# Designs tried in a protein design run: peptides against a protein of PDB entry 6GMG. Part 131

Target 1, 331 residues: chain A of PDB entry 6GMG
Amino acid sequence: DSDDRVTPPAEPLDRMPDPYRPSYGRAETVVNNYIRKWQQVYSHRDGRKQQMTEEQREWLSYGCVGVTWVNSGQYPTNRLAFASFDEDRFKNELKNGRPRSGETRAEFEGRVAKESFDEEKGFQRAREVASVMNRALENAHDESAYLDNLKKELANGNDALRNEDARSPFYSALRNTPSFKERNGGNHDPSRMKAVIYSKHFWSGQDRSSSADKRKYGDPDAFRPAPGTGLVDMSRDRNIPRSPTSPGEGFVNFDYGWFGAQTEADADKTVWTHGNHYHAPNGSLGAMHVYESKFRNWSEGYSDFDRGAYVITFIPKSWNTAPDKVKQGWP

## One batch from the design tools (peptide; made by RFdiffusion4, then SolubleMPNN)

Design b2_p9_6_s2 (from b2_p9_6, 3 letters changed)
Fold by OpenDDE base, seed 2:
Parts: structure tokens; C-alpha cells; sequence
Structure b2_p9_6_s2 (fold): chain B 331 residues (1-331), chain A 9 residues (1-9)
């Protein structure tokens, strides 16, 4: 029930944030205070601070996805997603491993599949691809030039992505980005854009035509990355949460984490910004909180999810929503 | 509207 969702009020542009609170190794604050920080740190357009608009505040109020939404400029489409899956580990564990006490076969297989994903390698792949894209963007003044550059870069690295279809999410992502076409954004100039990354945690067992066991314990075969490219087909992700395994049990539909374009080489030192739920200050869920987590805290995820994807999109370079360095918390 | 982040009770 989203009827109790509320758009956070406007914050004065000059209002400084209150200090963030530590929460399980991450920095936490209420959404209103995040807006204050956002205006001071991330709101810049062409070097000028901007008040978060009503539209942006409304986007933000949607919860974790709202954080990615407001910073990327569009609701996540998740079309260009990457992950890493250890097929050998998966096969070996299925063959030689045993279910834990009280664990069903389906539960065992789901768990083994989940554990066969490597969040760090998935993130690294996305960063690698984003780097290639950024090089392709750098001096390209039209889409054709960008695509040519991209193909050349991929060929030089012998990257399997070079074999993707021209209409694939990989090659079409830029032209399908609204901010690329906006006058005050990219203005159809690739060199004005940069690749950015966010992550999504979600449930694999979303197919309603599959067994109840898969919906409860995961679908071991779902949302695996393609060999060589690391691309994940996200078309079947419909934001369906894990099915309850016991009466009264419920699970979160998804989790989004915003990374942007941080240059920190050590994955463990990167900061991920995410929210807990949609903003309902007068409802049962309460006010939305925003978290700035290190990669370890982000990648750990929750039992609600058995898949993690790292997604590439684009924003104008004139935006400061994806700075090279992100400081955790405030001050 | 677009999907929003929902947490269990």
C-alpha cells in the first residue's frame, strides 16, 4: 500500500545537514537530511548548487530506488546489467555438497546458486565496462562516433561485448538515456556524458509459472550472466519479492544502491547510497532513511535477495551526482 | 506509478 507515501518538503538551499548517525558500519540519516546533503554536495549543475525540485523529491520518496532515481535522472531500467557467476563452483557444490540439516533440496540448490555469485567480480566487470565506455565517450560528438570508438575499444581488448547486437542494451543504452537528448544534458553529444553505476538486489524466483520451491528458495538458473560478457538478462525481473516460507513472513521487493562514478580503486572503500523504504512519515513504515554504506555492507545484501546486478547508465558530466570521491556521512 | 521500495512489516 503506497497510499501513505509522502513527498518530502523542500529544504532551503543553504541549509546544512545534521550529522549522520552510525548504523551497523554505515552512515544513516533521515531523507530530509539527505536532501540537505544532496543540495550541498550533489546538486550542482554546471558548478552551481540547485535546490532539489519537487519532482526530484517525489522520486526520492520512493525509497532505495528513489536514491538511484534522483541521482541518475531516470527510473532505473536495469537493461545494462552485469554479474559474475562461478559455474564450476556451482556444479561442484551441487555434486559434492549436501543439504544442511533440515534444508530441502530446493533450498540447497537455491543457496548454492546464490553463493556462486561474486558481487565483487560483478562490480569489477561493470567498472571495467564503464571505463571502456567513458573512453569511447570522451571525444565523440555524435552517437556514430561513440559507437565506433566503443567497438574499437572492445576489439582492442578482445572483449566479447563486441559481438553484441547493435540494438542490444549495451549499444543502445546511451541513445535511450533521456538526459543524453536533453538540451541542458548531453544535447546529443556523447562527450558531455559519462557512464555511472548502480546496483540492484532482487529475487531470482519470480516466475509464477515455476514451482513454489523456486519462488520460496530461489531459481538456480535464473538471472545468470552470459559467459564472456557478464551481461544479465533482466527482462524477467518484475520486482516480485521472495515468496514466504512461513505464515506471516514477508520480503522486500528490491534494493538499489547508487555508486555513480567513484574512482576509488579499492572496492572495499567505495560508498553506496541507498534507502530503506518509501517515505511514509505518518504511516506504519515511518520516515524514509538514507544509508551511505561501504561496499562490504552493500554487497552483503539481505536474505530477501539472492541476486545482485551492477548496472551501467549515463548522466551528463555537468551533473555532480556522481563525483570522483564520495564522503560517507556528514560532516 | 513506478514500483516503490516496500519493506515487510
Amino acid sequence: as target 1 above (331 residues)
Amino acid sequence: GPPLNITPP
Scores: peptide ipSAE 0.258, ipTM 0.870, DockQ to the pose 0.184
Fold by OpenDDE base, seed 4:
Structure b2_p9_6_s2 (fold): chain B 331 residues (1-331), chain A 9 residues (1-9)
Amino acid sequence: as target 1 above (331 residues)
Amino acid sequence: GPPLNITPP
């Protein structure tokens, strides 16, 4: 029950975090301790440490999405999302493969679709696009200059995104970013902003008008990226979890992982920050825990989800919530 | 309010 959500208390600005503990190959800590780390490492605005505000702590308390929320400065809209889907693999497996013993046709198709997504390629596509955007932002002092630069960059790379409509989330994302318009943020200056990345895992079978099988085993046709651009239409994602396949079974609504703007070239060495659930220290769920996972651990996901998207948004360069290098755990 | 992360019991 969301009614038992609690905002974590303030932590003194100079309080050092306790050591993180290993958990399934990732670093884990309680949310209060993450706040301590955040204040030491990620809180900087224009080079100065900041205590996490009550508002930010409130955002964080929402769970995995709260981690992305506090670091990006806004609740995820997921409009500029990328993925990679192997259409040929999907078609070939459906044609030549067969259901496993005890596997229904719908379950087979859902599984094949899930396995046809490539998390690493999706991530790389997002990084590629973010890099293009960052180059376009670098010396642009108004939105028109940014858009012109972006179009030029895309043309140089022969990128299909150059053909997107002017109202596409791809071109409108910057102007729709609240921190871009803030005086102490971008101040309407694109060169003060940078592209950042987070990821969302979710369930494909969210259409309540579809078959029960799709809700239970996935909708093979849902949330596929456009072949040329890699863009995923996220408009039908309503945070609806997978339907149970057996009595007593339940699934999580979504999972968010924060990457930011790490420059580590090896995807496997990148660090993803995420949470387990909303903060309910006095409730049945318990205190929120924060995880810092390597890409392998993040991209593995859970059976709760059959889709992964990598989303681009923007933050002011003056924020340190997306540093070039992220260290796992503490110290 | 906005959606929050819910883990099954």
Scores: peptide ipSAE 0.266, ipTM 0.869, DockQ to the pose 0.184
Fold by OpenDDE base, seed 1:
Structure b2_p9_6_s2 (fold): chain B 331 residues (1-331), chain A 9 residues (1-9)
Amino acid sequence: as target 1 above (331 residues)
Amino acid sequence: GPPLNITPP
């Protein structure tokens, strides 16, 4: 019940976090303690620690999406999303593979489609694009210069993104970022902004006009990346969870993981910050917990989801919500 | 409001 969501209370700026606890290869803590860590590590604006505001605490209380929200400064729009799908693997497995014992054809196709996505390659594509964007931002003092730089970079790399429309999410993402326009943010200066990455896990079978089988076991054709660019059309993602396959079964609507702008080259060593559910300390769900997971833990996902996308957005360089190095837990 | 992260009942 979303009506029992509570905004976590303010934490004193000087309060140090309690130690995180290990949880299945990840670091875990309650949301209140994450706020303490956030204030010590990620809250800096122009080098000064900030207390998490009431508004930010409210955003955070939304759960896993709240972690991305508070660190990116806006609710995720997911418009600039990337993934990797092995079409040949998919076709070959469908042709030559067999359903498992007790597995229906729809279950088989859904599973094969899920397994044909490569989370690591999707992540790498997003990092590649973010790197290109960051180079384009670096010396650009107006949007026109930024766009020109992007086009040049893409041409040099023979990247299919060069063929995207000027109004596409790829080219329009910066101008549509609120913090880019803020005086204390980008102030319309691209060189004051940097590209950051978050990930979303979600269910493919969201079309209510489709078969029940697709809603239960996945839509093999949904949310595939475009060839060459890796762009995923997220317009049909309406945060609808997987349909239950048995009585009493239920699934989570989505999972968001915050990566930011870590420079660790080894994907397996990158840290992803996410939450379990919205904060309801007096409700049935209980208090929100925050997890800092390695990529292995993040990319594994859950049976609740059969799609993973890696999304690029922008934040001001003056924010410290996306540092180059992220350490799990506390201390 | 924007969507919340919800867990199964």
Scores: peptide ipSAE 0.261, ipTM 0.870, DockQ to the pose 0.186
Fold by OpenDDE base, seed 5:
Structure b2_p9_6_s2 (fold): chain B 331 residues (1-331), chain A 9 residues (1-9)
Amino acid sequence: as target 1 above (331 residues)
Amino acid sequence: GPPLNITPP
């Protein structure tokens, strides 16, 4: 229920941010102050900083997803998602491991499945694919040229993605990006676009027709990446939170983290931007806060979630919402 | 509207 959601007010374009504060190894600030930083650092179009529009502020007010929304230019569709799952580890642990004291079998299996995902390898796969896409975009002036380049790159690397259907999210992602078609965006020129990455944490046990145990402790078989490609079928993700295991318990529906197009090779040094909840300064939840976390802080996640995906989308190169270097906090 | 980030009740 978002009846108490409020759109943050406009911030003067020349207003500098207040210092961020440490929070569990990450930098934290209130949403209003993030808008100030965003205008100074990320707002640039064609090299000129812009005031965050009312529409953008409205998007941002939606919480963690709002951070990704305002920086990517569209509400996340999550269609081009990657992850890494260690099938051998999963099978071995189920076979040779044992439930903890007081842990049910369903709880054990859910936990083992969660632990069999590797966030770092999932992130690495997404970065690898984004790099291939960026090379394919670089000198392509129409979609046909982009697709030809992409297929050639994948063939050269013997990547299983080369076998994906032409209508798959992998090949259709660019043409389905609104900013690609905009006159002041890509203007149908792939070379004006670049691949960017965000991440989503969510709950696997979302099937209402499944057992209560799966809804409470996770579905070990859900949202696994396809072998070879690393693609995750996100079609069954309906933003349904984990079911309570005790009276009064509740869980968050999802968490989104914005990475963009940082070039830092060390994953541990990359910065992820995310929010805590929708903006409700006059409500029980309070004002929205924005966090800039290192990968360790982001990838750790919460007990609310047992899946993580790394998603590729596209933005115009003229935007500065995805710079090659991101500095944590302020100043 | 689209889904928003909601905290536990």
Scores: peptide ipSAE 0.262, ipTM 0.869, DockQ to the pose 0.188

Design b2_p9_6_s3 (from b2_p9_6 with Y4L L6I)
Fold by OpenDDE base, seed 3:
Structure b2_p9_6_s3 (fold): chain B 331 residues (1-331), chain A 9 residues (1-9)
Amino acid sequence: as target 1 above (331 residues)
Amino acid sequence: PPPLNITPP
């Protein structure tokens, strides 16, 4: 129940974290200890370490989305999302494959669709686009210059994103970022901003007007990336969980993982930060835990979800919430 | 208020 959510208390600025615990290839800790790490490593504004504010602690307390929220500076809008879908694999498997024993046709189609997404390629696409955006930001001192640079970069690479409408999430993302407009943020100067990445896992079968089978087993046609661009229309994502397939079964609404702007070229070595649930130390769920997972652990996801998207947003370069290198755990 | 999450560990 959301009513038992608690904002974690403030941690002294100079308090060092306790050691993280290994958990199935992840590093895990309680939320209060993550705050300590965050203050030591990620809190810096203009090179100065900061105590996590009450507002930031409140954001963090929302769970996995809170980790992305506190590090990106805004609640995720998910407007600029990328994925990779193998259409040929999907068609071929539907044509030539057969349902497993006891698997319904709808379950088979949902599974085949899920398996036709490539998380690594989706992540790589987002990184590619983020790199293009960062080059466009670098010498741009107004939005017009940024957009011109972006179009030029896309044209040079023959990228299909060059054909997107000027009002698309792709071109409007920067201007719609609150920290871009803040005096202590971008101050309307694109060159003060950088692109960052987070990921969302969610359920495809969210359309209440669709069949029960799609809600239970997935909608094979939902949330596919557009060919060429890799853009996913996230407008129909309403945080609706998978429908139960058996009595007493329940599924989670979403999972968010924070990547930021790591420069590690090997996807398998990248670190993703996420939470297990909202902070309820006195409730049935208990205290929130934060995980730092390698890409393999993150991208594996859960049966609760059949879609993964990699989303680009922006933060001020003066923030240290998205460093070039993220160290897993503590120390 | 924005949605909060419950995810399995």
Scores: peptide ipSAE 0.190, ipTM 0.859, DockQ to the pose 0.176
Fold by OpenDDE base, seed 1:
Structure b2_p9_6_s3 (fold): chain B 331 residues (1-331), chain A 9 residues (1-9)
Amino acid sequence: as target 1 above (331 residues)
Amino acid sequence: PPPLNITPP
């Protein structure tokens, strides 16, 4: 129950983290120890190490979304989301493929749709767009200059995003970022901001008015990226988990992974930081654990989810929550 | 309140 959530206690600023536990290609630790690491590595504002505030610890306690929340400075809105879907593969597999033994038609279609998403291409698209945005930000000292730069960059690349409406999440994302407006953040100066990336795994079958089969096995038509842009309409994502297929079965509502602004060109070597559940040390769920996973481990996801999106937001360059290089685990 | 990450039992 959500009522069992506890805010982790403060950790001394100079306390070093304990070693992380290696587990199947990822590094794992309890949330309290992640706070220690965060204070040593990611807490810096204008080059100065900071203790994680009570507010930030409270955000973190929300689980995987809390990791993204504390590092991005805001609860994820998921408005600027990207994915890659192979429509030809999907159509071909539906036409020529066969359900597995014991697999219903709905299960088959849901599985085929899930498998038609390419997590790596979705991630690469988000990185591409983030790079364009960062170039547009670099020498822009007001929003107008940023938008002009962005349009020019998109035109030069013949990117379909150039056709997006001025009020679209793509063009309005910076303006709608609280830290952009903060005096100690962007101070309305785009050149003080940088684009960052996080990912969300979620269930496609969230429409309560749809068939039970879609809720159990996925909605093949839901949350597909727009052609050319790769943009995903996330407006229908209401954090509803997959419906159980058998008695006693339950699924997680979502999974968030923090990437930030790593410069590692090889996707497989990038590190994704995420949590298992909200912090409930005295409850049935137990203490929250934080994982630092390689892309393969992150992108694999779980049976709980059949969609992955890669989302762009912004943070001040003065924050160190999105460094160029992320080291997995500790030490 | 914002949604929490919930792992069912």
Scores: peptide ipSAE 0.218, ipTM 0.850, DockQ to the pose 0.185
Fold by OpenDDE base, seed 5:
Structure b2_p9_6_s3 (fold): chain B 331 residues (1-331), chain A 9 residues (1-9)
Amino acid sequence: as target 1 above (331 residues)
Amino acid sequence: PPPLNITPP
């Protein structure tokens, strides 16, 4: 029940974190301790540490989405999402593969679709696009200059994104970012902004008008990236969890992982920050925990989800929520 | 209110 959510208390600005604990190749800590780390490492505005505000702590308390929320400065809209899907693999496996013992046809098709997504290639595509956007931002002092730069960069690379409509999420993403318009943020100056990345895991079978099998085992045709661009239409993602396959079974609505703007070229060495659930220290769920996972641990996901998307948004360069290097755990 | 996360495992 969402009614038992509690906002974590304020932590003194000078309070150092306790050591993180290892958990299945991840670094884990309680949310209060993450706030301490966040204040020491990620809180900087214009080079000065900041105490996490009550509003930010409230955002954080929402769980995994709260981690992305506090670091990006806005609730995720997921409009500029990328993935990679191997259509040839999908078709081949459907044609030549067979259901496992006890596996239904719908379950087989859902599984094959899930396995046809390549998380690493999806992540790489998002990084590629973010790099192009960052180059376009670098010397642009108004939105028009940014858009012109972006179009030129895309043309030079023969990127299919150059054919997107001017009103597409791709071209409108910057102007729709609240922090871009804020005086202490971008102040309408693109050169003060940078592209950042987060990821969302979610369920494909969200259409209530579809078959029960799709809701239980996935919709093989849903949330596929567009050829050439890698863009995923996220408009049908309504945070609906997988339907139970047995009595008493329940699934989580989504998972969010924060990457930011790490420059580590090896995907396997990148760090993803995420939470387990909303903060309910006095409830059945207990206190929220925050995880810092390597890409392998993040991208593996859970049976609750059969889709992963890598999303681009923007933050002011003056924020330190997306540093070039992220250290896993503490110290 | 915005959607909240219920426990990923």
Scores: peptide ipSAE 0.211, ipTM 0.858, DockQ to the pose 0.182
Fold by OpenDDE base, seed 4:
Structure b2_p9_6_s3 (fold): chain B 331 residues (1-331), chain A 9 residues (1-9)
Amino acid sequence: as target 1 above (331 residues)
Amino acid sequence: PPPLNITPP
């Protein structure tokens, strides 16, 4: 019950974290200890450590989305999302493959669609675009300059994003970022901002007007990236979980992973920070735990989800929530 | 399945 959610208490600014523990190849800790790490490592504004505010602690308490929320400074809108889908693989597998023993046709199609998404390529696309955006931001002191730079960069790379409408989430993302407009943030200066990345796992079969099979086994046609750009229309994502296939089965609404702006070139060595559930220390779910996972562990996902998107947003460069290097665990 | 995550109202 969402009513069991509790805001974690404040942690002293100078309190050092307890050691993280290994869990299935990832580093794990309780949310209170993550707050301690966050204050030591990620809290810096203009080079000065900050205590996590009550508001930030409240955001964090929402679970996996809370980790992205506190580090990005806003609740995820997911408007600028990228993925990679192998259309040829999908078509070929549907044509030449067949359902496994006991697998329905709908289940087969849903599985084939899920397997036709490439998390690594989706992530790489987002990193590519973020890099282009960062170059466009670097010397731009107003939005017009940023947009001009962005168009030039896209033209130089012959990127299909150059053909997007001016009102596209791609071009409007910066102006729609609250921290861009904040005096102590971007102050309307693009050069004070940087692109950052997070990921969302979710269920494709969210259309209540669709067949029960799509809700149970996935909608093979939903949330596919546009050819060339890799953009995913996330407008139909309403955080609706997968429908149960058997009595007593239940699925989670989403999973979020925070990457930020790590410069590690090897995707497998990148660190993704995420939470297991909302903080309910006095409830049945218990205390929220935070995980720092390598890409392999993050991208594996769960049966709850058949889509993965990699989303770009922006934060002020003065924030240290997205450092170039992220160390897994503590110490 | 993983534990429940919630979104703000």
Scores: peptide ipSAE 0.051, ipTM 0.794, DockQ to the pose 0.512

